# Designs tried in a protein design run: peptides against a protein of PDB entry 3H8D. Part 139

Target 1, 122 residues: chain A of PDB entry 3H8D
Amino acid sequence: DMKRQQRFFRIPFIRPADQYKDPQNKKKGWWYAHFDGPWIARQMELHPDKPPILLVAGKDDMEMCELNLEETGLTRKRGAEILPRQFEEIWERCGGIQYLQSAIESRQARPTYATAMLQNLL

## One batch from the design tools (peptide; made by RFdiffusion4, then SolubleMPNN)

Design b2_p21_8_s4 (from b2_p21_8, 8 letters changed)
Fold by OpenDDE base, seed 3:
Structure b2_p21_8_s4 (fold): chain B 122 residues (1-122), chain C 122 residues (1-122), chain A 21 residues (1-21)
Amino acid sequence: as target 1 above (122 residues)
Amino acid sequence: as target 1 above (122 residues)
Amino acid sequence: SLEELLEERERKNEFLRRLAA
């Protein structure tokens, strides 16, 4: 149902490998998520020293958040929620459109608001 | 009892060592299971860079899923359940028939739907 | 094993919970 609320979030993170390093060696990344209703539709991770990671539901389930939105606590974290455009701008820059399109064409993507919007665009 | 429901599942996985690598270096594997009623009968693992792993109940219990089907949550995971043929095709390609046959002949295999079917085939 | 996969998943999810706290 396209009437599900679309919500977007962004939080900083330190890579697990860097978690216990000296502060100067803790490189901060950014974790992005698009929730289509209670479940994640897209995830994106920006790192300072490696290419961005793009993930879409269905194709990348094992690598994505499996908590429902309420379980994540993101809705209760001040400053975590972002505007749709704040997600989409980065998504586009990172090649997200092509990534999701390929996932759809390979029939790996689970239908979401994101897949629907992309299909309408093309 | 052959009236037990035969259910098959497949889930992807990324090797722990690849979890935080660049997307191009994340080699995806596949975990397969055949449940004969509540308990696993066969397990199969495909890896991108090593031979497939075949496991059969009785012989390989220590390496196989110990949870009953309901405990696994697989029945509630969207996209995890597959058709019997989707399992069997891969099983056959990986030499599963010979593997299970050997386990039966060595009396290591626990009787399951799988052993029964194989015995009927030969 | 599936148990290992489930454990991995739980660790991943817990990590996120902590980040979102």
Scores: peptide ipSAE 0.230, ipTM 0.675, DockQ to the pose 0.169
Fold by OpenDDE base, seed 4:
Structure b2_p21_8_s4 (fold): chain B 122 residues (1-122), chain C 122 residues (1-122), chain A 21 residues (1-21)
Amino acid sequence: as target 1 above (122 residues)
Amino acid sequence: as target 1 above (122 residues)
Amino acid sequence: SLEELLEERERKNEFLRRLAA
């Protein structure tokens, strides 16, 4: 059902090794999520010193958030929710369109709002 | 070149939340790697409270160890190296054969010793 | 280290778990 509410979130993370360092030595990463209704459709992780991680439902379930949206507490965390474009802009820069396309073509992607939009675009 | 040395490794990890707890409250995970020569071919992560993670070269490069074998220091870490069967037994239990097979069929797997062996078996 | 890399992965999950608690 493509009528499900699409919600996007971003939260920071600090590497364990940097947790107790001076602020200037704490390299911050970002965790992004696209929830298609209660379940995650896409996940993205920006790291300070390694390539971004792109994950799509179906293909990458083992690596993605296993919590439903309410369980994550993201809706209750101030500043966590972001606009769709704030997610998509980073997603596109990181090659997300191509990544999702490949997941669809390989028949590994679970049907989500994201897959539907991509299939309409191509 | 299938003549490359196949080496297998396992190292434990503790969840950050458990790091400062009593030993009995520290649930331990395990990180496994299969190196096909200097480069990783398969990676596996056993978690104490979530599904195992299976990764194969080509498909999952973004999530896998980016270091070559020598850079990892695994060959210098006492107790890290394991026998092939010690890896394969866990790999099989976690559905690794099917996972790798799917990666091959979807043409996402990079050719490795593991893909070659699988293709010979099937 | 590889352990640090693993801890980094777990930390991301732990962060969400803390929010869920």
Scores: peptide ipSAE 0.142, ipTM 0.471, DockQ to the pose 0.270
Fold by OpenDDE base, seed 1:
Structure b2_p21_8_s4 (fold): chain B 122 residues (1-122), chain C 122 residues (1-122), chain A 21 residues (1-21)
Amino acid sequence: as target 1 above (122 residues)
Amino acid sequence: as target 1 above (122 residues)
Amino acid sequence: SLEELLEERERKNEFLRRLAA
């Protein structure tokens, strides 16, 4: 519920195919996560060569992090945690609001802080 | 060839329809895999409400894991790896020997450790 | 397929663990 802490994280990654290439050919992607308490609520991936991937709890559970926040180690990784707005800005740019809204309307979304916030906004 | 390590894995899954049900109503399925070196040789699925699915390399590539073993992360997932006999016992019960044999005879099977072993036994 | 989803999920989980380590 609303008492759960909302935490946001971002991790850069290099595509496996670029792993051994020269630095200029290592196109960086970004992995984003919103944790609503111990469990992920939203996940997002920015790729250098394909459309962004947006994922929301309930609908996309099989494609999302199934670890609780503590298990991920994200809270212990220096520089991983980001501000809420740093996540939301990218989320919005990628069409995340509409994606989550659709998941709610289709009753695919698991209730999270994110679903609640969106329902309060609309 | 015969120098490749044979490794076996099992992962439980819950049907999407049972995702939010009470624990007693979450009927568990099981996903099994045999990796012959880096690539899958056999795959098997036990479902709570439909017949087992048997898959063999070559014949069923489109329905099988396309990732190499390292890419799957299975070797790093606690409790995922099982003993050879734990796989084979279920494989046999589900008619896997006959399934693989038929795939060999129809020349649909890709040569694997599994095909070699079966041909040595018969 | 469900199997593919399971594989991707596991891959991503392990990937995340590695990145966060």
Scores: peptide ipSAE 0.226, ipTM 0.601, DockQ to the pose 0.227
Fold by OpenDDE base, seed 2:
Structure b2_p21_8_s4 (fold): chain B 122 residues (1-122), chain C 122 residues (1-122), chain A 21 residues (1-21)
Amino acid sequence: as target 1 above (122 residues)
Amino acid sequence: as target 1 above (122 residues)
Amino acid sequence: SLEELLEERERKNEFLRRLAA
């Protein structure tokens, strides 16, 4: 049984309300994704004006990317791919460990590489 | 006479009113479908704020999925397909047996695998 | 309806496509 490749991405985004403002008045957010093979396992959004959004597969499917990795084009976007630690550091800082743990305990999380790693940690 | 494949699916949905709220303020509903071969036989919707909706082919065609199974893309959506019992358990809990029975008795139900199974049960 | 859900899905995915373009 071959292990799936874990790949991580981040892209900046501008809030819809700021899209047509002058550059100095645009506040950037950051969209993060962890793909476990072709499918997203975790998603995270950093906002300049509200708490970070944490999303895990199974629990938050409706709010997460539903394209497989190839369909997203992320692998072809220069600078989008990041190192695992670049994702995990932010994930941890935002309370992602506790969020995923709660999703596992409530049986809402779909099993992924992330759930397995967390269960190994705890 | 070859038997048609019975396949079951569920997908979550966010209420339109909650679509742009923060995740903590979004209440999920669940959309269920039973496909008897390429065509839907039963549909069910669980809502966080109103009674479940039960729909059966023939009687409720106008409110049910009109796409054949392949057209829906459900077979290609990760996590959408569920086991028969995962559908039936909710169906039974929501009064689906009585609903379908009434549709049969009123001659509103189109014959499906579901109607056949119910008639075998009764 | 499923069609409505699919439309919502497409809107969400289109947002990502735009970001990733």
Scores: peptide ipSAE 0.227, ipTM 0.679, DockQ to the pose 0.124

## One batch from the design tools (peptide; made by RFdiffusion4, then SolubleMPNN)

Design b2_p22_1_s1 (from b2_p22_1, 16 letters changed)
Fold by OpenDDE base, seed 5:
Structure b2_p22_1_s1 (fold): chain B 122 residues (1-122), chain C 122 residues (1-122), chain A 22 residues (1-22)
Amino acid sequence: as target 1 above (122 residues)
Amino acid sequence: as target 1 above (122 residues)
Amino acid sequence: SMAAEIAERRRELDEFIREWAA
């Protein structure tokens, strides 16, 4: 349902392997999420020393955040929520359009606001 | 409870090391799962360049999918669900009967539909 | 197994998110 709220979030994270290293050796990544209503539609992870990870609902469910929006607590955390374009700009730079398109074409993507918007664009 | 639905799934996977390689260099494996009701009973992984992995509930819990059936999203993924025989044929070819039997005899297997069926067969 | 590793990664991520958002 396209009437669902579209909300976007970004939080920094440290890789598990770096958790117990000295601060100077803790390389910071970024976790991005697009929630279509209560459920995640897209997830994106930027890492300091490897390619970005792109994930879309349906195709990558087992790798994506399992929490619904309310369970994450992100709506209550100051500084976590970002504007749609702040997500989309990075998504596009990372090849997200092509990734999602491929997921749609292969019938792996679960219908979301993101799939609908892309299908309207193409 | 033998009244629980028995459902089987198969999905391809690409090894993490191959995720960002060119498509021609992404060797595909296959992940199989048998769910006895909401919980996984057996898991099987076929790899392009190593022996198959067989896992049974109770014995191999820490190496198996920890998600319940609904959490996996497999029921909503087109093409993921397979027929029982499609799982069993591969299971048998990989030595699954002997593997499960050994787990039962060693008291490592958690009772599932799979253990019940095997015990009825032997 | 690969599935277990993926699931573990997700669990770790979920925990991280909750802790960060707390």
Scores: peptide ipSAE 0.346, ipTM 0.631, DockQ to the pose 0.253
Fold by OpenDDE base, seed 3:
Structure b2_p22_1_s1 (fold): chain B 122 residues (1-122), chain C 122 residues (1-122), chain A 22 residues (1-22)
Amino acid sequence: as target 1 above (122 residues)
Amino acid sequence: as target 1 above (122 residues)
Amino acid sequence: SMAAEIAERRRELDEFIREWAA
């Protein structure tokens, strides 16, 4: 759907285990999201001491943000929105292309802007 | 409630401990769910190296999926939905009848399609 | 259970997002 705006966001978070530690011991993680119109298409989480978590719509719905874009409030929070390339660079580095491709091949991914772009590339 | 649709789902999962291991060391588990209308009635988990986990609404609410059916996205996940008998065969094999019966007798189970069917049987 | 843990994680994430974006 050409009419759906693609918007990307990044938020820092502290792990629950570190929430009550001294600031110097609070290791910062990063939450990334790609919204295809009102609905999330991809989610990515970077952790200081764990492998990245990659999630794609359809396959990982139960693990991904349940809020539609408007409900998140992210569009109204200064500093949350990032450029498409800022998301994609990390996504690619973390193996997102292969992850999404596998989800498509296994028929687990629901169609999104992300799946369409990947299928265009391959 | 005759008006509530009974729907059953099965999805594979990899244990968190195995998530980042090599594929050959990722032991696959299976998550089963019975939804009585929008709300879960029964949940079952098969593990490669642990006994099955059986859960029933009312008794095990805190250990079961709290999302309503629509929120889970399971209805939109290709291959997730299974036939009623595909759930029941495993449920029965794992001792689900006795488990649910005990939950009813102890007054821990909330009424669902599953409890009604069992009470019809006994 | 695994499913419950996943669901809880998502709920926590949603709450975190809302609070952060407020």
Scores: peptide ipSAE 0.342, ipTM 0.633, DockQ to the pose 0.298
Fold by OpenDDE base, seed 2:
Structure b2_p22_1_s1 (fold): chain B 122 residues (1-122), chain C 122 residues (1-122), chain A 22 residues (1-22)
Amino acid sequence: as target 1 above (122 residues)
Amino acid sequence: as target 1 above (122 residues)
Amino acid sequence: SMAAEIAERRRELDEFIREWAA
């Protein structure tokens, strides 16, 4: 059912190697998540010095957040939630469309709002 | 060419889960790295409450430091560099020999100083 | 196994998220 609420979140993370550096030298990464209802549909990680990591439900379940949305607490944390377009813009730039499409074609992707939208687009 | 300089480093890290905790509640782990010339050959993480993480070039590239040695700044960080034996002692205790051997046998390990030494030992 | 390692990383992420969101 595609009537589930789509919610998007972003939180920062610091690389272990930078944890003890001066603040100006701590390169911040970003963790993104798309929740299709209670369950994560897409996850994305932006790194300052390596390629982005793209993950889609079904294919990458073991690497993605295992918490349901309620368990994460993200809905209650001010500043964590972002607009859909704020996620999608980054997703698209990172090659997310191609990544998800490939996952669909290989039958690895679990059907989600994201897969449905992509299939409507193409 | 195995004549590249072998350099070893250790720095503390704080677990991601502890990043936002009060200082007294941050449990310190240790990050170890072996650089075979400019490139990392082995990486090891000691944790306060979970098994050590062992990583070898080729097999675990995506989980290892992607910076060349110069880029890391480790050579310029006082107290970061350690003696070879200080790394190897921990590596051995953590099962690094077996881990690397398995990676070699599965043809996942990229040839490094470490793989060469292991193959000489066995 | 590699699967176990990945699972551990995921657990670390989950813990991080919960802590951050707290």
Scores: peptide ipSAE 0.341, ipTM 0.612, DockQ to the pose 0.300; fails the geometry check
Fold by OpenDDE base, seed 4:
Structure b2_p22_1_s1 (fold): chain B 122 residues (1-122), chain C 122 residues (1-122), chain A 22 residues (1-22)
Amino acid sequence: as target 1 above (122 residues)
Amino acid sequence: as target 1 above (122 residues)
Amino acid sequence: SMAAEIAERRRELDEFIREWAA
């Protein structure tokens, strides 16, 4: 249902390969998530030295966070939640529109708020 | 219980090693799953440049999907579900009958619909 | 298997998220 609350989150993470390095050598990545109601709709990972990872529900379920929003605890963590535009700006810069569009056209994407909005835009 | 619904799925995947390569260098594999009710009974992976991987419940639990069917989201992914024969044809071609038989004989296989059917056939 | 690797990555991510959010 499109009445579901759209919530966005961002958290920093360190790659496993960097876990045992000195702090100055731990390259910080960023994990982004868009939740359409209780379920994740889009996921994105930014890396300092690798291409961004874009994931959309339906297509990439096996690679995306399997926790529902409440299970993540993100709603209770100060500083984790971000504004929609803070997500969308990065999403767009990383080619997310094209990625989601392709997933829709290939019928791989699960219908979400994100798919609906994109389809309304195009 | 043999009354459990048998459902089969197929999804493409890209190897982690190819994730950051150019699209033309990302070799597509195929992930197959047989769910006996909520739990996976057989898993199979096709690769463009490697031998197929065959996995059966009980024997290969550590290498198989740990999610129950609902948790995978596969039932909600358009185009993911396939006909039983679409799975079995590939399974047979890849030596799945012999693989499962060996797992049964060695008492490594967990009893499933698949083991029951094979034992009925032999 | 590749599927196992993908699943492991997801599990690790979920664990990380939970730990970070705790």
Scores: peptide ipSAE 0.344, ipTM 0.634, DockQ to the pose 0.254

Design b2_p22_1_s2 (from b2_p22_1, 15 letters changed)
Fold by OpenDDE base, seed 4:
Structure b2_p22_1_s2 (fold): chain B 122 residues (1-122), chain C 122 residues (1-122), chain A 22 residues (1-22)
Amino acid sequence: as target 1 above (122 residues)
Amino acid sequence: as target 1 above (122 residues)
Amino acid sequence: SEEERIRRRAEEKNAFIRAYSA
C-alpha cells in the first residue's frame, strides 16, 4: 500500500571512537532516514572522512534502524524532520538511485514506496 | 504485494543456561518463523518452562530475525521448513490471532500477508 | 543453533537514535 505517509529525517551523530575527544576532533556525521509509513525504507549516513553509506530495506536490514517511526521518537524531536527533497537530493548525489536499482534487480530490496517510485522513474 | 510466497520454518534451540548441562537437563525450545516472501512476518518461540513468545513484524522488530530469508540459511536446512498449518496451529493455540489483531488495531503491526489474512478473517 | 545465531545478531545500531530523540 503506497498510500502511506512518507516522512524523512536527519540527525547528527558522532562516531563512538570520537565520543570522548575534544570538541574540535569530534567529527560530525549525518544520519538520514526515509520512513514509508511506520517503516524505514532507506537509510543514509554521511561522514566527513569515509564514503557515504547507503542502505535500503530488505538488502541492508541488519544495518538499518529496526525501530518503527514512532519508536524512534524522531517525530517528536525538534528539527529532525526534513523535506522529501532534502533527503532525495543527497540520496541522488550519493548514487542512491543506482544503489536501489541494483538492489531491486538482484531481488534484495523489500518493496517500498521508494522501490515503487524508482520503478516508475525508469 | 500479497503475491509473495509464504514459507514457514521451525528449528529447535537450547537455552544458553542449559548449554552445558547433561542431556536430560537440556530443555529444548522451538523457534518458528513465517516469512512473507523474503521478509519475516511472524516469529514464535516455544519454551518448556516459560510462556510462548509471539512476535509480529513492525511491533517487535528488535526481537525478531533481522535477516532476509535467504540470509538465514533456513531454506537450506534439512527439516527446517514446515507446512503453513504446522505454524498456524501453534500460532493460534498460543493466542497469536489476538496478538496480531491487537498489533493491527494499535497500528504497531507492519502490513504483511499475515495482517492481510487476518483482516479477511475478521 | 541457527535460532540463537539469528537472534543474537541484534546490535546497538538504534541506541544513538533513541538517545538523540530523548
Scores: peptide ipSAE 0.222, ipTM 0.533, DockQ to the pose 0.188
Fold by OpenDDE base, seed 3:
Structure b2_p22_1_s2 (fold): chain B 122 residues (1-122), chain C 122 residues (1-122), chain A 22 residues (1-22)
Amino acid sequence: as target 1 above (122 residues)
Amino acid sequence: as target 1 above (122 residues)
Amino acid sequence: SEEERIRRRAEEKNAFIRAYSA
């Protein structure tokens, strides 16, 4: 079995409530994604005015990107793809390790590259 | 104490995914706002392909307009201001009374003209 | 409802992703 490629992406987003405002009044957030092969394993959202959102496959499917990697078009968008560590640094800072660990222990997490890495780390 | 002026506004919006499409393929939504004096009390969003969004002050602050009325420029935008009943008809049809009532009962709602009116109605 | 909220959120995320990549 070939190891699935781990790819990471970051794009800005504007809150729905801000999209009608003048450009200077739009507050940008940041949307992060970790794709384990074609399917998303982790998602993270940074906001200027609320706590970070952490999401993991299996537990949070309904709140995560429903598109496969190719459908997103992210691989074709210049500047969208980031290095693994650029994702992990933020993930760790936001409490992602505990979040994923708890999802595994509660049997809510779908097995992914992320769950495997965590279980090897602990 | 002077009673704060209640002002209502409606503006169209195009979904982010549709803004790059040809005009004939853009689906318009509608953004509604109720300002109780300078600050928003209720917000409502109509979409062509998903349920209406209802938001009330206190409970949904992070998803609502964060600008005061003057900062929005809505008072200076031709055709943006609507009559109170033009807002309320849609609000009621979308289940706004129950939504606001539930927010009051859960102690999530910030007191506004809207909460006062509802409590007088019940 | 909570389900409606989650659905809305998911749809919004998908929409802005596609928009950004377009």
Scores: peptide ipSAE 0.208, ipTM 0.497, DockQ to the pose 0.325
Fold by OpenDDE base, seed 5:
Structure b2_p22_1_s2 (fold): chain B 122 residues (1-122), chain C 122 residues (1-122), chain A 22 residues (1-22)
Amino acid sequence: as target 1 above (122 residues)
Amino acid sequence: as target 1 above (122 residues)
Amino acid sequence: SEEERIRRRAEEKNAFIRAYSA
């Protein structure tokens, strides 16, 4: 449904293993989300000490946020919401286009705004 | 939908913090799940050194199993499935009725077989 | 084990989102 609103968010996170370590050992990453209406379409994680993680709905449901947009509380958290380009720039840098394309071609991706846009592009 | 099958499971777990400790320091808990059709309705955790944790769908989605029943593999794990009463007895002992009731009254609970049964009871 | 995996995911997957948004 093209009338669904596309919203993007970014928040810092500390890995569970580092949660209760001393501050010097709490390495901060960044958690990105693209919501297509109420449900997540893409998730992206930047880590200080490992490669980025790219996740797309359908293929990676087990590793992605399970909450609907309202349940996350992100719409009410000042500074969490970002512009589409702020997500897409990082997504592209991390190889997200190729990742999503492969997920579509393998029939693993659930149709979302992201898959539709990519298919329009290619 | 009353035609959805109600299934209950129990498995032991070791806390993440204890995962790689010596055996004497791996304190075992119990993880309980009530599935209403494909999706979890209630989750319950018994711990060796802290109070039980009660979780209900809608209210506690962030802390509950996100996998559908088939994805969990629980239906294929010998000894995992338990009788309804084996779940309910512990649920009741832990104050589950009151917990679910409060979740319903606060409009936090997602309707499930469990909410329907409780509302029939009261 | 499957038991450990299920429990760990339940604890970790969304907890940080909840904590941040609170």
Scores: peptide ipSAE 0.219, ipTM 0.553, DockQ to the pose 0.148
Fold by OpenDDE base, seed 2:
Formats: sequence, structure tokens, C-alpha cells
Structure b2_p22_1_s2 (fold): chain B 122 residues (1-122), chain C 122 residues (1-122), chain A 22 residues (1-22)
Amino acid sequence: as target 1 above (122 residues)
Amino acid sequence: as target 1 above (122 residues)
Amino acid sequence: SEEERIRRRAEEKNAFIRAYSA
């Protein structure tokens, strides 16, 4: 269970609305993922001109990556993988602790390594 | 297994490239889906100015609808659900039989009602 | 529309990940 490998990734992305615009109009954001074993547990998107998006498994499945870790190819992309703290620092700054806590309390979040760690923190 | 309900849907769509254009420049396509129980088995996209896109579960997961049937809301959308033959006729015309057969032979397709029906046909 | 939203999500959710990783 909590012995699954925790892996974190960060890649740049262009918003769908900007996808077909000229380069100068494509504002770069950052897409973050936390994989708990093969499946994503948390996803986070930083945008240049709007609030961050926080997503947690169970609650936000429809908006999160549906690929398992191997299918993403992220483990094979140099520079994509980041340290846990590189994810967590941003997650915390964006209010992720409170977001995940609320998802747990509302019984919307499925159990993951992230939910377990939150329980230990609180 | 093959007792799961087979349901088919068709909805119009506008190409991503046309999404933010004026109405006169938005060329309408058609999005088709075959759900084998709660999960999609086949997806098909008809375009006004390019070849159709055929997708089958297992092989094309990354390009297919990730939502289960209930999550899509398609069952609640008036006029979205179509008869099996309305899907199959287009599927056949677009070379879907050969496409799915190739996916099975290459061991890329996951077993679905569609793969089973194909085996019966051949 | 809701129809287009469904289609767009299917196409966009994983596409940029694949594109970056390729």
C-alpha cells in the first residue's frame, strides 16, 4: 500500500485556448503530477494569469491524467521528473493541504499516499 | 462479459482549430462512441475535410474518451444515443473492421464486445 | 456545448503529456 513508489513530475504546457495561437500569444504554464505507484494521486497546474488548479484522485478524476505512469512516458523524458519537495512546496503554497483535507472530509478523495501523509500531518 | 449493455452515441463537434473562430468558419464534424458497459470500446470521428479517425480500446486509449458512460452525461443528452447499426454502418464504411482486426492481431486491442463480434464475423 | 466539452477532454487530457514525452 504505502510501499508503492512515489514519483513526481513537472512539464510545461500551453493552455488549450492558446494552442493554435501565435507563439507570442501562447502563455506557458506548468503541469505537475504526483504518481502513487502506477496511478496519479495529485495533479496541479500553474498558470501565468489565473489561480492554480489543484486536483486530487477520486474527487477530480475527470480532470486528471488518465494514463498510468508507464503510459505517460514521463519516466523516460529527461528533466521531467522532480523531487518530492519540488512538488510539495508548490502544493503547500497553493493551498493543497486544505484542498485535500476537504476532499477527504467530504469523502470525495480516494485513499492514496497523499491522503495518508495528510492524516499524519494533521 | 458479453452480457454488458452495448450503447452507442453520436454528437457533433467543432475541431479544436476552429473552436474560437466565427461561426461561419467552424466546420462541424461528428463524434461517435461505442460503450461496452461502462467503458468505451470504440471511438470514431468524422471530419468535413480529412479522413475519419478510428480508435479502439487498448490500442488508442490515449486518444479516446476517458470517462465512464455515466460520467459522460451522454445518456442524459437528448438525441445523442443512436442505434447500433447507425454506428456500425459508418464504422464499416470507414474501414473499422480491418482496423480492429489489425489491432487484435498485433495484440494492441483489449478484449471488448467489439473484438468478440469481429471474431464471429471473420 | 457539452458535446464539444466531452470530445475536447478526451483529446486534450493526455495529448500534451504524450507530446512532451515523445
Scores: peptide ipSAE 0.228, ipTM 0.561, DockQ to the pose 0.192; fails the geometry check

